# Peptides against a protein of PDB entry 4PN1: the designs that were tried, part 58

Target 1, 261 residues: chain A of PDB entry 4PN1
Amino acid sequence: KIEMNFLNKPIVPDTTKVISNFLTHYLITEPVEHVEIEAKLGTLIDLETQNRFEFPVMNETILNPEFNLRTRFESDMTASEHKYLNEFLNQAFRDSQKPGRLPFAYKHTKQVDLFYETEDNSRDKIRVSKNQSDNQVLACVKKRRVADLFLYCPNDAFDIRISISDELPVSMPSGNQQPSLTRLKDRVGYVHQEIKIDLTKTTQNDPVYDTTERHELEVEFGNIADLRDRAQKAKDGMEAPLFRRVQLFMDNVRILRREHS

## One batch from the design tools (peptide; aimed at target 1 F67)

Design b1_p26_1_s3 (made by RFdiffusion4, then SolubleMPNN; its pose is not in this set)
Fold by OpenDDE base, seed 3:
Structure b1_p26_1_s3 (fold): chain B 261 residues (1-261), chain A 26 residues (1-26)
Amino acid sequence: as target 1 above (261 residues)
Amino acid sequence: SEEELKELAEKILENLAERLEKLAYA
């Protein structure tokens, strides 16, 4: 009979531990009240070269946020890459409907996001989201990005940004206020084991650069309450449930970042 | 695309039919 290792016990990858600690900080230690936790596929760009960042590592690496690496993250991909991922996820969805599998859920949404300046001229804008078809208000929030964790992935098509955000519900802007920005979102959403995978086409009008379209893929923890419970257990010395959930999340991200046209 | 969605729906229905058949003969 073969054993896992000389202890015959599971071992937790260091990546899982680092991410778990990062999440625990913003779930438990300094808790964000209306927390959103997502990973976006994109590219770490070297500000000096304007090309993809190159670092002397050979595999997936979490970058230390204490170091200024002079990078920016571009959460975008080509239309062809986006289409390929859509086809890939459609096939995964179909396969998951087979007997013995846990099924995906599927949702297609089209919404309009209206951004408004705040009365205090704060940097954070109010976002009003409406259903594109009937103009029904879906949400009115002030989103604040709290923290980012970047993963450099030299062997894959995409790098990863894991973001902690605070989505504060706020009152609707005054009826006389005009939006500073309008964004159309066409989102195809897949949910598997409470992990949300969204392919989003975003269209916005820029007064200088005309209409721009972005293609994004995001992976989000769909059950924050459960994740917070797991994080609390981890703080109390039971880390396994949190590690398992983070491992699941990261495995989904790893599958997606390896797929490209 | 609308065409892709139709194709997806058809495949889902086929999978559900297969599942139902297996359950009926179990």
Scores: peptide ipSAE 0.018, ipTM 0.429, DockQ to the pose 0.011
OpenDDE base, seeds 1, 2, 4, 5: peptide ipSAE 0.019, 0.000, 0.011, 0.018; ipTM 0.411, 0.180, 0.371, 0.415; seeds 1, 5 fail the geometry check

Design b1_p26_1_s4 (made by RFdiffusion4, then SolubleMPNN; its pose is not in this set)
Fold by OpenDDE base, seed 5:
Structure b1_p26_1_s4 (fold): chain B 261 residues (1-261), chain A 26 residues (1-26)
Amino acid sequence: as target 1 above (261 residues)
Amino acid sequence: DLEELLKEFEEILKDLASILEKKAYA
């Protein structure tokens, strides 16, 4: 007979606890009403060297937001990396359709995002998302970045930014307003166990600069209501359900950030 | 490619159908 440990009980990694606490704060303690919680793959850049940040740790490490580490996060990846991840996820999708597995859902979306300045000149812009095929309005939101948590991942191809955002539904801009920015998004979305994985190619046309493309991969909690419920239970002393959900989320993130050509 | 993915999904479904048929006749 084999036991898990000397208590014969599951143990929770410290990373899971830290992230769970972070999420609980913005789900329960200071709740964000229209919360979006996502992890983006990218690179922590040292502002001094303009190279990938180097920290004296040997594994995945959550950076303390209380410290200014003089870094920026770049969520972009190369086209080749993006393609590789797409192929990887396609294979994972196929494998998940086999009997005995939980299947992925798949969605391909092409949309245009129009950004408008707010009347109060707030830093937050109004984003109108439309379907490229029929110009149907999909959403009109004011997105506010609430908090970020950065994970330095020295052993992997990518570092991680976990972000808390508030996507407040707002009224459409007046017909007299012109968008300050237009972005085309080609998004391939995968959903497994209510975890959303999106590969997004963003094209931005700048009148002055050449067309710029970004390639991003994001992992998002697909069931916020469930997550909030789990977080509430955690605040009430039952942490296991939240830990399990966060662990699942992070495992998916870890799988993805390790994949490279 | 969505079309390719759909084709693969169709093949998987065909395979599953075949498996189910075999089980039904077992």
Scores: peptide ipSAE 0.006, ipTM 0.333, DockQ to the pose 0.010
OpenDDE base, seeds 1, 2, 3, 4: peptide ipSAE 0.015, 0.000, 0.000, 0.000; ipTM 0.370, 0.219, 0.293, 0.319; seed 1 fails the geometry check

Design b1_p26_2 (made by RFdiffusion4)
Pose (drawn by RFdiffusion4):
Structure b1_p26_2 (pose): chain A 256 residues (1-205, 211-261), chain P 26 residues (1-26)
Amino acid sequence: KIEMNFLNKPIVPDTTKVISNFLTHYLITEPVEHVEIEAKLGTLIDLETQNRFEFPVMNETILNPEFNLRTRFESDMTASEHKYLNEFLNQAFRDSQKPGRLPFAYKHTKQVDLFYETEDNSRDKIRVSKNQSDNQVLACVKKRRVADLFLYCPNDAFDIRISISDELPVSMPSGNQQPSLTRLKDRVGYVHQEIKIDLTKTTQNTTERHELEVEFGNIADLRDRAQKAKDGMEAPLFRRVQLFMDNVRILRREHS
Amino acid sequence: DWTDTEYFKEMAEFILEHRPDAEHLH
């Protein structure tokens, strides 16, 4: 017989607790009506060296946003790094279809992105996405970035950025307006337990941009868990962000 | 606030030990 600790009850990892606080704030305390919560793989770039961020730590660590660490985030990866993750996810996809497993879901989207500027002093963009096939509109949203949280991961090829955005559905722009940006997007979507794993390849109308993003697919349920956590019963919220971060961690450690 | 945690207090001490001139924003 073996116990996990001298209390024999599970304890919350420090990072899971902190991220739960970050998510509960923008879900409950200062709520965002149309919230998107996603984490992207990429690289933390030191502004002076223009290389990967160096920090005297040995494990995955959350950076305090109230400090100026002179750093930016590159949400990009090579084509090989993108293909390598594609193969790994495909293999993980088929293994989930086997007996005893909760299966993956799949959705491949070939669409066009149209970005517009706003009439306000804000730096928000109005995004219009259309099918490359029939050109029917998939979405028309005004997107505002609310908050970011950076995880430096010295043991891995990637760092993590957790973004909280606000995607408000808006009406279509006028025809007599030039889009600020137009590009193709090849999004390969995997879904497991309502956690979305998106593998995106955007083509600038040339320059290519490869990304991997992981987001909560069921916000309404997550908001409910955030409410219970504020009221004391915080175990469901913890179990949720633990699953999210562990998925993000698995994909982060996958590299040649 | 969500940033008012023991983890960020220890992280602040750690940042100031290695980068004493690190700018505090708030």

Design b1_p26_2_s1 (made by RFdiffusion4, then SolubleMPNN; from b1_p26_2, 10 letters changed)
Fold by OpenDDE base, seed 3:
Structure b1_p26_2_s1 (fold): chain B 261 residues (1-261), chain A 26 residues (1-26)
Amino acid sequence: as target 1 above (261 residues)
Amino acid sequence: SYLDTPYFKEMAEFLLKHFPDVEVLS
């Protein structure tokens, strides 16, 4: 006979607690009204070396935002890695359709994002999203990055940035304004248990900079209302529901960050 | 079929919200 520990009770990983507290802050304590919470796969780059950041840890580690580590996060991967992840997720989708499993949902989309400067010339830009085929306006929002939490993952192909953003619906920019940036977005989306996984190929045309292509993988909480409810319960002393949801999210992220071509 | 389940429908609706361009795989 064995027990899981000397208390014979489940224990919550510290990473889960830290992330849960981070999310609770922006869901409940200082609530972001139109919150988007996503994790991006990428690479922490050391600004001094321009190579992947090196930190004296041996496993997944949340970096303390109070410390300036002189890093930047590059949310990009190679086309080959992106293709591999697409194939991997396609297989996961197929497997999830089998009896006894919870199924993935799948959708492919192509959009054009037009970014406009605000009247006050603030850093926040207005994003107009349109369908590539018919130029139909799909959304017009002002997105503000509220907070980031970085995870250094020395054993995996990618590091992680968890971002809190505020997406405020706004009116269309005036007709006399020209976009400061145009982004073509080819996105494949997977949803499992209300966790959204996006593989996105973007082509950006900047008037000042050369056209760039980027390959990104994002994992997003698909049910913010539920997450906020769980966070509120956590503030009220019942943390388990939030911990379970955060762990689910992170486990999905962990699966993906270990995969590459 | 799992594609006919309420769960999948809910996920499809979520996808439609976030990916409005193309139909959900069926």
Scores: peptide ipSAE 0.027, ipTM 0.534, DockQ to the pose 0.014
OpenDDE base, seeds 1, 2, 4, 5: peptide ipSAE 0.000, 0.000, 0.000, 0.024; ipTM 0.164, 0.182, 0.190, 0.370

Design b1_p26_2_s2 (made by RFdiffusion4, then SolubleMPNN; from b1_p26_2, 16 letters changed)
Fold by OpenDDE base, seed 5:
Structure b1_p26_2_s2 (fold): chain B 261 residues (1-261), chain A 26 residues (1-26)
Amino acid sequence: as target 1 above (261 residues)
Amino acid sequence: SYLDTPYFEEFKKYLLKYYPDIEVLT
């Protein structure tokens, strides 16, 4: 017989523990009410060199948020990379239809996002999302970025930002208010085991931005209630359910960040 | 494309068993 290790028990990677603790904080300790938890593929940029950040590590590493590393995160990729990932996910979708597999769900959404300033300029903007085809309102929210956790991935095509956001449902802006920004969003969404994977093309006509189109890939926890329950159990001393869910999430992220055209 | 086939329509039905609220849209 072959055993997993000398205890013959699963071992949780340290990365999983760190991320689990991070999530638990914003799920349980200082709970965000309308929490969104997502990982974006992108690049950590060194502000001094304007190139990809280089850190003296050889593998996936969570950066300590307490340290100013003089970096920024660019949640973007090339059109070719985005296309490749789309094809990759399409294939994964097809493969999941085979007997014995858990299937993907698929959704294609084209929406327009309208951003409105609040009366208090110090506050986050209100985002109104509408379906492009019929102009039906899909959502009206005020999104607040609560926290970020960055993973430097020197061996992969992309670095990762895990973000905690609060998406507060709010009332529609007054009819006389004009949007400060408009974005067209073409989103292809895949869902597997309640993990959402979204490929998004965003078109923005802003003279401030040189690029009119952005290509993003996001991985999101699709069942926050379940995740919160798992986090609560973890706080109560049973960590395994949370670790398993975070491991699943991270494995999906790891698969995707390794892919490139 | 596959998404436009009757096979996918049947697959949608299957998907709804696992994701009843996800609205499979193509």
Scores: peptide ipSAE 0.024, ipTM 0.512, DockQ to the pose 0.011
OpenDDE base, seeds 1, 2, 3, 4: peptide ipSAE 0.007, 0.000, 0.000, 0.000; ipTM 0.308, 0.203, 0.257, 0.232; seeds 1, 4 fail the geometry check

Design b1_p26_2_s3 (made by RFdiffusion4, then SolubleMPNN; from b1_p26_2, 9 letters changed)
Fold by OpenDDE base, seed 3:
Structure b1_p26_2_s3 (fold): chain B 261 residues (1-261), chain A 26 residues (1-26)
Amino acid sequence: as target 1 above (261 residues)
Amino acid sequence: SYLDTEYFKEMAEFLLKHFPDIEVLK
């Protein structure tokens, strides 16, 4: 009969291992307390050409953060691409409701994010998120970007940024303080096997560029406690559970980054 | 080795059972 390889045992792609180690660092080694781990679809832009970055590789590759490649990451996509992905995910949602499948969960959220400057004029802003309909406060946090890992994907529509963030809950700003920035977010969220896929349309007023819209797709680990447990096991010598979870995450990302209108 | 763990063996069995053929996504 057919075997998967000469050992007849599964192996883990190097990409999965590298990402797993990256996550383990910020989950266990230097743990981020209120960690958020997400992957955004976007484009690596060469700062010199302002075009998509060109790297001498032929497939998905993790860029070494120790090297400054003079790039920026643009997480925005076209409205058409965003719509296509929404339709794609809607179909995936429907298909998952069939017998024998694990179903998606679905949620549509409209919220307003208010950004406030801190009293000490730190770079980190306080974000107050409110429900757009009833103005109910959903969250008040100070988000700090801890680390990024970039994947260059020459064969796909999008490159990937995996981000580690610290979302620290903080007290509401004083009543006399005015927000420095306001964003409207229309978010459609899909959850499958505790992995969150969010399509977000952000509307922002800018005095220079007028009202602008941004379209983003992000994939997030929905169960950080489980992920942290898996990472701890990995550090203790049992890597398989972590590898499996990261591989699942990345496979979902890979499916999405290939889709475009 | 983690390859010899019961968890990984279960995963191998799962893969062999559910993915006998390689499928190519669009």
Scores: peptide ipSAE 0.008, ipTM 0.320, DockQ to the pose 0.022
OpenDDE base, seeds 1, 2, 4, 5: peptide ipSAE 0.000, 0.000, 0.000, 0.000; ipTM 0.270, 0.187, 0.170, 0.168

Design b1_p26_2_s4 (made by RFdiffusion4, then SolubleMPNN; from b1_p26_2, 10 letters changed)
Fold by OpenDDE base, seed 5:
Structure b1_p26_2_s4 (fold): chain B 261 residues (1-261), chain A 26 residues (1-26)
Amino acid sequence: as target 1 above (261 residues)
Amino acid sequence: SFLDTEYFKEMEEFILKYFPDVERLK
């Protein structure tokens, strides 16, 4: 006979606890009403060297936001890496359709995002998202970045930024208002157990700097209501459901950040 | 980009064709 440990009970990784607490704060303590919670793959860059930063740690580490580490996060990857991840996820999708598995859902979307300045000259812009095929308005929101949590992952291809955002639905900008920025997004979305994984190619046309492309992979909690309920339970002393959901989320992130061509 | 490649298009078509029970996001 074997047991899990000397208590024969599950134990929660410290990373899960820290992230769970972080999420609980913005779900329950100071709740963000229209919260979006996502992790992006990217690179923590040393501002001095402009290369990937080297922290004195040997494994996945949540960086303390109270410290200025003189880094920036670049949520980008090469086209080759992005392609590899796409192929990887396609395979995972196929495998999940087999009997006995929980299947992925899949969606391919092409949209255009139009950014507008706000009348109050706030830092946050209004984003109008339209379907490229028929110009149907998909969303009109004012997105505010609320908080970030950075994970340095020295053993993996990518570092991680977990972001809390507030996507406030707002009215459409005035018809006479011109967008300050336009972005084309080609997104392949995968959903597994209400965790959303998006591969996005963003094209931005700049009259001065020509066309630039960005390749991003993001992992998002697809069921915020459920997550909020779990967070509330955690606040009330029952942490297990929240820990389980965060663990699932992080395991998916960990799988993805380890993949590289 | 890779999303515009023939490979990607073929793969998407493959998925739709050979996995009829595939659920697309709404």
Scores: peptide ipSAE 0.010, ipTM 0.350, DockQ to the pose 0.012
OpenDDE base, seeds 1, 2, 3, 4: peptide ipSAE 0.006, 0.000, 0.000, 0.000; ipTM 0.271, 0.189, 0.203, 0.235; seeds 2, 4 fail the geometry check

Design b1_p26_3 (made by RFdiffusion4)
Pose (drawn by RFdiffusion4):
Structure b1_p26_3 (pose): chain A 256 residues (1-205, 211-261), chain P 26 residues (1-26)
Amino acid sequence: KIEMNFLNKPIVPDTTKVISNFLTHYLITEPVEHVEIEAKLGTLIDLETQNRFEFPVMNETILNPEFNLRTRFESDMTASEHKYLNEFLNQAFRDSQKPGRLPFAYKHTKQVDLFYETEDNSRDKIRVSKNQSDNQVLACVKKRRVADLFLYCPNDAFDIRISISDELPVSMPSGNQQPSLTRLKDRVGYVHQEIKIDLTKTTQNTTERHELEVEFGNIADLRDRAQKAKDGMEAPLFRRVQLFMDNVRILRREHS
Amino acid sequence: SSKVLATEADEETLKKEREEYNKERH
């Protein structure tokens, strides 16, 4: 017989607790009506060295946003790093179809991104996405970035950025208006337990941009868990962000 | 104040503490 600790009851990891606080704030306390919560793999770049951020730590750590660490985030990876993660996810996809396993879901999208500027003093963009096939509109949203949280990961090739955005559905722009940006997007989507794993390859109309993002697919259920956490029963919220961060961690450690 | 909010726990230290505790309890 073995116990996990002298209490014999599970304990919340420090990072899971902190991220739960960050998510509960923008879900409940200062709620965002049309919230998108996603984490992207990438690199923390030191503004002076223009290289990877150096910090005297040995494990995955959450950076305090109330401190100026003179850093920016590069949400980009090489084509090889993108292909390597593609193969790994495909293998993980097939293994989930075997007996006893909760399966993956799959969705491949070839679409066009159109970005527009707003009439306001805000730096928001109006995004119009269309199919590359028939050109029917998939979405028309005004996107506002609300908050970011950075995880420096010294033991891995990637760092993590957790973004909280606000995607408000809006009407279509006028025809007599030039889009600020137009690009192709090749999104390969994997879904497991309502956690979305998106492998995106964008082509600028030339420059390519390879990304991997992990996001909560069921916000309404997550908002409900955030409410119960504010009221005392915080176990379901913890179990949720633990699953999210563990998925993010597995993909982060995958590299040649 | 610190520049970090939270850091991941060391898995080897937690495994040693769990083995020492189960040894003493047995």

Design b1_p26_3_s1 (made by RFdiffusion4, then SolubleMPNN; from b1_p26_3, 12 letters changed)
Fold by OpenDDE base, seed 4:
Structure b1_p26_3_s1 (fold): chain B 261 residues (1-261), chain A 26 residues (1-26)
Amino acid sequence: as target 1 above (261 residues)
Amino acid sequence: MSIILATEEDEELLKKLQELYNLLKS
């Protein structure tokens, strides 16, 4: 008989605990009402060198948010990287349709996001999302970035930003207001076990900098109610359900960030 | 504007598979 360890009990990776605590804070302790929790693939850039940040670690590590590391996070990737990830996810989708697997769900969406300034001149803009084909309103929200957690991943193609956002539903802006910014989003979405993986191509027309294109991959918790329930249980002393869900989320992120074009 | 896809054929296949899945789960 082989045992897992000298206690013969599962052990939770420290990364899982740290992330779980981070999530629990914004789910339960200081709860964000309309919370969105996502991880984006990207690159931590050293503001001094303008190159990828170098930290004296040899593996995945969560950066302490209490320290100003003089970095910025770039969530953009190359078109070739994005294409490779799309091919990879397409294959994963196909494989999941086989007997004995849990299938992916797939959806291709095209939307336009219109951003409006708020009356209070807050930093937060109102985002109106519409279906690009029929102009139907999909959402009208004021999105506020509440917190970020950065993972430096020296062995992988990408670093990770986990973000907590508040997506407050708000009334449509007045008809006399013009959008300050318009973004076209072409998104392919994959859902597996209520974890959402989105590949998004964003096109933005900037009056100063011409048209910019961005390629993003994001991983999101698709069932916030369940996650909040798990977080509450964790606060009540039952941590295992939350840890399992966070582990699943992070494993998906880890798979994706390891892929190279 | 289009997302970076492997091929148009691949997208079509995915859509068909999704449709099939939706049909089977209903």
Scores: peptide ipSAE 0.049, ipTM 0.680, DockQ to the pose 0.014
OpenDDE base, seeds 1, 2, 3, 5: peptide ipSAE 0.038, 0.010, 0.039, 0.047; ipTM 0.691, 0.298, 0.695, 0.686; seeds 1, 5 fail the geometry check

Design b1_p26_3_s2 (made by RFdiffusion4, then SolubleMPNN; from b1_p26_3, 11 letters changed)
Fold by OpenDDE base, seed 3:
Structure b1_p26_3_s2 (fold): chain B 261 residues (1-261), chain A 26 residues (1-26)
Amino acid sequence: as target 1 above (261 residues)
Amino acid sequence: GSVILATEEDEELLKKLQELYNKLKR
């Protein structure tokens, strides 16, 4: 008989613990009311070299936010990379429809986001999201970035940013206000076990910089209430449910970033 | 069609599969 270790008990990876603690802080300790938790694939850029950040580590590493590493995160990829991921996810969707598997759900959405300045000239803009086809209002929110956790992934094509955001519902801007920015979003969404995977093409018209396109892949926790419950249990001494959920989330992220390695 | 999907054919297939799943789940 083979045992998994000398205690014959499962052990939790340190990465899972660190991320779980990070999430618990903003779910329970200092709770964000309208919390969004997502991971984006992208690149950590060294501000000094303008190249991908280099750090003396050989595997996935959570960067300590207490240290200023003079980096920026670019949440973008090439059109070809984006297309490849789309094809990959399409195949994963198809395979999941087979007997004995848990199926993906699929949704394609096209929306326009209108950004408005606030009356107090705060840095946070109001975002009005509308359906591109019929111009129906889908949401009106003020999104605030609360915290980021960066993972440097030297063996993969992409680094990871895990973000905590507060999406505060707000009233519609006055009819006399003009949007300061308009973005078109074409999004293909895949949901598996309440983890959302979105491929998004964003088109932005800038009068100075012309039309720019961004290709993004994001992974989001689809059931915040469940996650908050798990985090509360973790605070109460039962960590296993939270660890399992975080592990699932991170495994999905790892699969996606490795496809372009 | 979609501007980001690999092909229009893939989108149609995915939609059909989703519909079938929804029918079977009922």
Scores: peptide ipSAE 0.029, ipTM 0.654, DockQ to the pose 0.014
OpenDDE base, seeds 1, 2, 4, 5: peptide ipSAE 0.029, 0.005, 0.026, 0.107; ipTM 0.641, 0.249, 0.601, 0.730; seeds 1, 5 fail the geometry check

Design b1_p26_3_s3 (made by RFdiffusion4, then SolubleMPNN; from b1_p26_3, 15 letters changed)
Fold by OpenDDE base, seed 5:
Structure b1_p26_3_s3 (fold): chain B 261 residues (1-261), chain A 26 residues (1-26)
Amino acid sequence: as target 1 above (261 residues)
Amino acid sequence: MSIILATEEDPELLEKLRKLLNELLS
């Protein structure tokens, strides 16, 4: 007879605990009302060297936000990497449709994001999202970045930024206002077990940056209500449901960040 | 290099999606 360990009980990786605590803070302790929780694939850049950040660790490591490591996160990848991930996810989608599997859901969206300055000149802009084909308004929100957690992943193609955002629904800007920025988004979305994976190609005219196109991969918790419930249970002393959900999320992220052409 | 997303690049996936949609609407 084989047991899992000397307690014969599953253990939770420390990474899962740290992330779970991070999420619990913004779900329960200081709750964000319209919370979006996503992980983006990208690269931690050392501001001094302008190269990928190098840290003396050998595996996935959560960076302590209390320390200024003089890094920036670039949430971008090459077109070839993005294409590879798209093909990979397409295959995963196909495989999940087989009997005995839980199927992916799939959605392709093309939208235009219009950004408007707020009357109070807040850093947070109003984003109006419209369907590119029929100009139907999909959303009008004011997005505030609340917190970030960075994972340095030396063995993988990408580092990870987990972000907590508040997407506050707001009224449409007045008809006389002109957008300060327009962004085209071509997005394919995959959902598996309420974890959303989005591949997004964005096109924008940036007067400052030469890069007019960006390729992003995002992993998002698709059921915030469930996650909040799990986080509440964790605060009440029952951590296992939250840990399981965070583990699932992180395993999906880990799969994706390892894939490269 | 231009990226074509799944619905444009993967005819098999597109066909599968169409089938699934048809099944849902039947």
Scores: peptide ipSAE 0.027, ipTM 0.588, DockQ to the pose 0.014
OpenDDE base, seeds 1, 2, 3, 4: peptide ipSAE 0.023, 0.000, 0.023, 0.015; ipTM 0.549, 0.246, 0.572, 0.460; seed 3 fails the geometry check

Design b1_p26_3_s4 (made by RFdiffusion4, then SolubleMPNN; from b1_p26_3, 12 letters changed)
Fold by OpenDDE base, seed 1:
Structure b1_p26_3_s4 (fold): chain B 261 residues (1-261), chain A 26 residues (1-26)
Amino acid sequence: as target 1 above (261 residues)
Amino acid sequence: SSIILATAEDEELLKKLQEALNKLLS
C-alpha cells in the first residue's frame, strides 16, 4: 500500500492557493458584478529587448504584480501554432465522446465586434457584438480590465495571463455614432466541465497595428455563479471546493500551453 | 476560416458529433 504523504491527505500546491486568493478577491472581497475570468496563452515580452522575457526561475511562476519587470503581454500566436491547437482540441473532443468520458461541447461562431466611444470619453469603449451571418445583436457591453495575473512559463511555448474583467451591459450607442473600430472574430469554442476553451482568429483594420490578424487561445470559467459560491465557502473556511475548481482550470491551461507545432 | 479550422473535414465531423450529442442529451 502506498500513501500520498505522511498525512495521507491531498496537498494543495502554492500556485493553486495564490490563484485562488486572487480570484476570491474579485469574486467576494471586492466583487466584480459582471465578472469574466479567463486565461490567455501568449508571450511575456521584455520591453528592453523585445524578445521573450527571461526570469531566473526554472518552472511556472506567478509574477508579483508589485514589481515592474518592464514587460508586456502579447496574447497572440502564429497561425501554425493556432492550427495545431485546433487539431489537438478536435482530437480531444473526439476522444471525450467515448464511453466512460465526460464529453466536450463544440460551437463555431463568427462574430463582428463594433467599438464605440462613450459619451464621457471614457477609456473603456462600448462593444457591440453581432452575428456575422444575420447581423443579430449578441451583446452590448462596456468591458473593463480589472486585474491581471501573469505566469511565466519557461518550459513551455507560452506564458499565461489570467485576467479579471468587468463586462457591464450597457445601452446601444445612438444610431448616429460611427464605430471607431470594427473587429471580425472567427471562434471555435470547446466546453468541458464548464471550462470554456476558445480559439479565435481576429481580423481588424487598425492603423496602429502592423498585423491585421491575430490568433488567440483563451480558457474561461464557464460557471461564474458556482465559482463565486466556492469562493464564498473558501472565505468561510472551506477552501477545498475552490482549490479543486482552480486546479482543474489550471491543469487545462497547463495541458494547452505544453502543446505546440 | 481555413486558418482557424484544422480542416473542413474536421469541422463537418465535429458538427455531426455535436448534433448526435445534443440528441442524446435531449
Scores: peptide ipSAE 0.132, ipTM 0.766, DockQ to the pose 0.015
OpenDDE base, seeds 2, 3, 4, 5: peptide ipSAE 0.121, 0.032, 0.044, 0.069; ipTM 0.755, 0.688, 0.496, 0.732

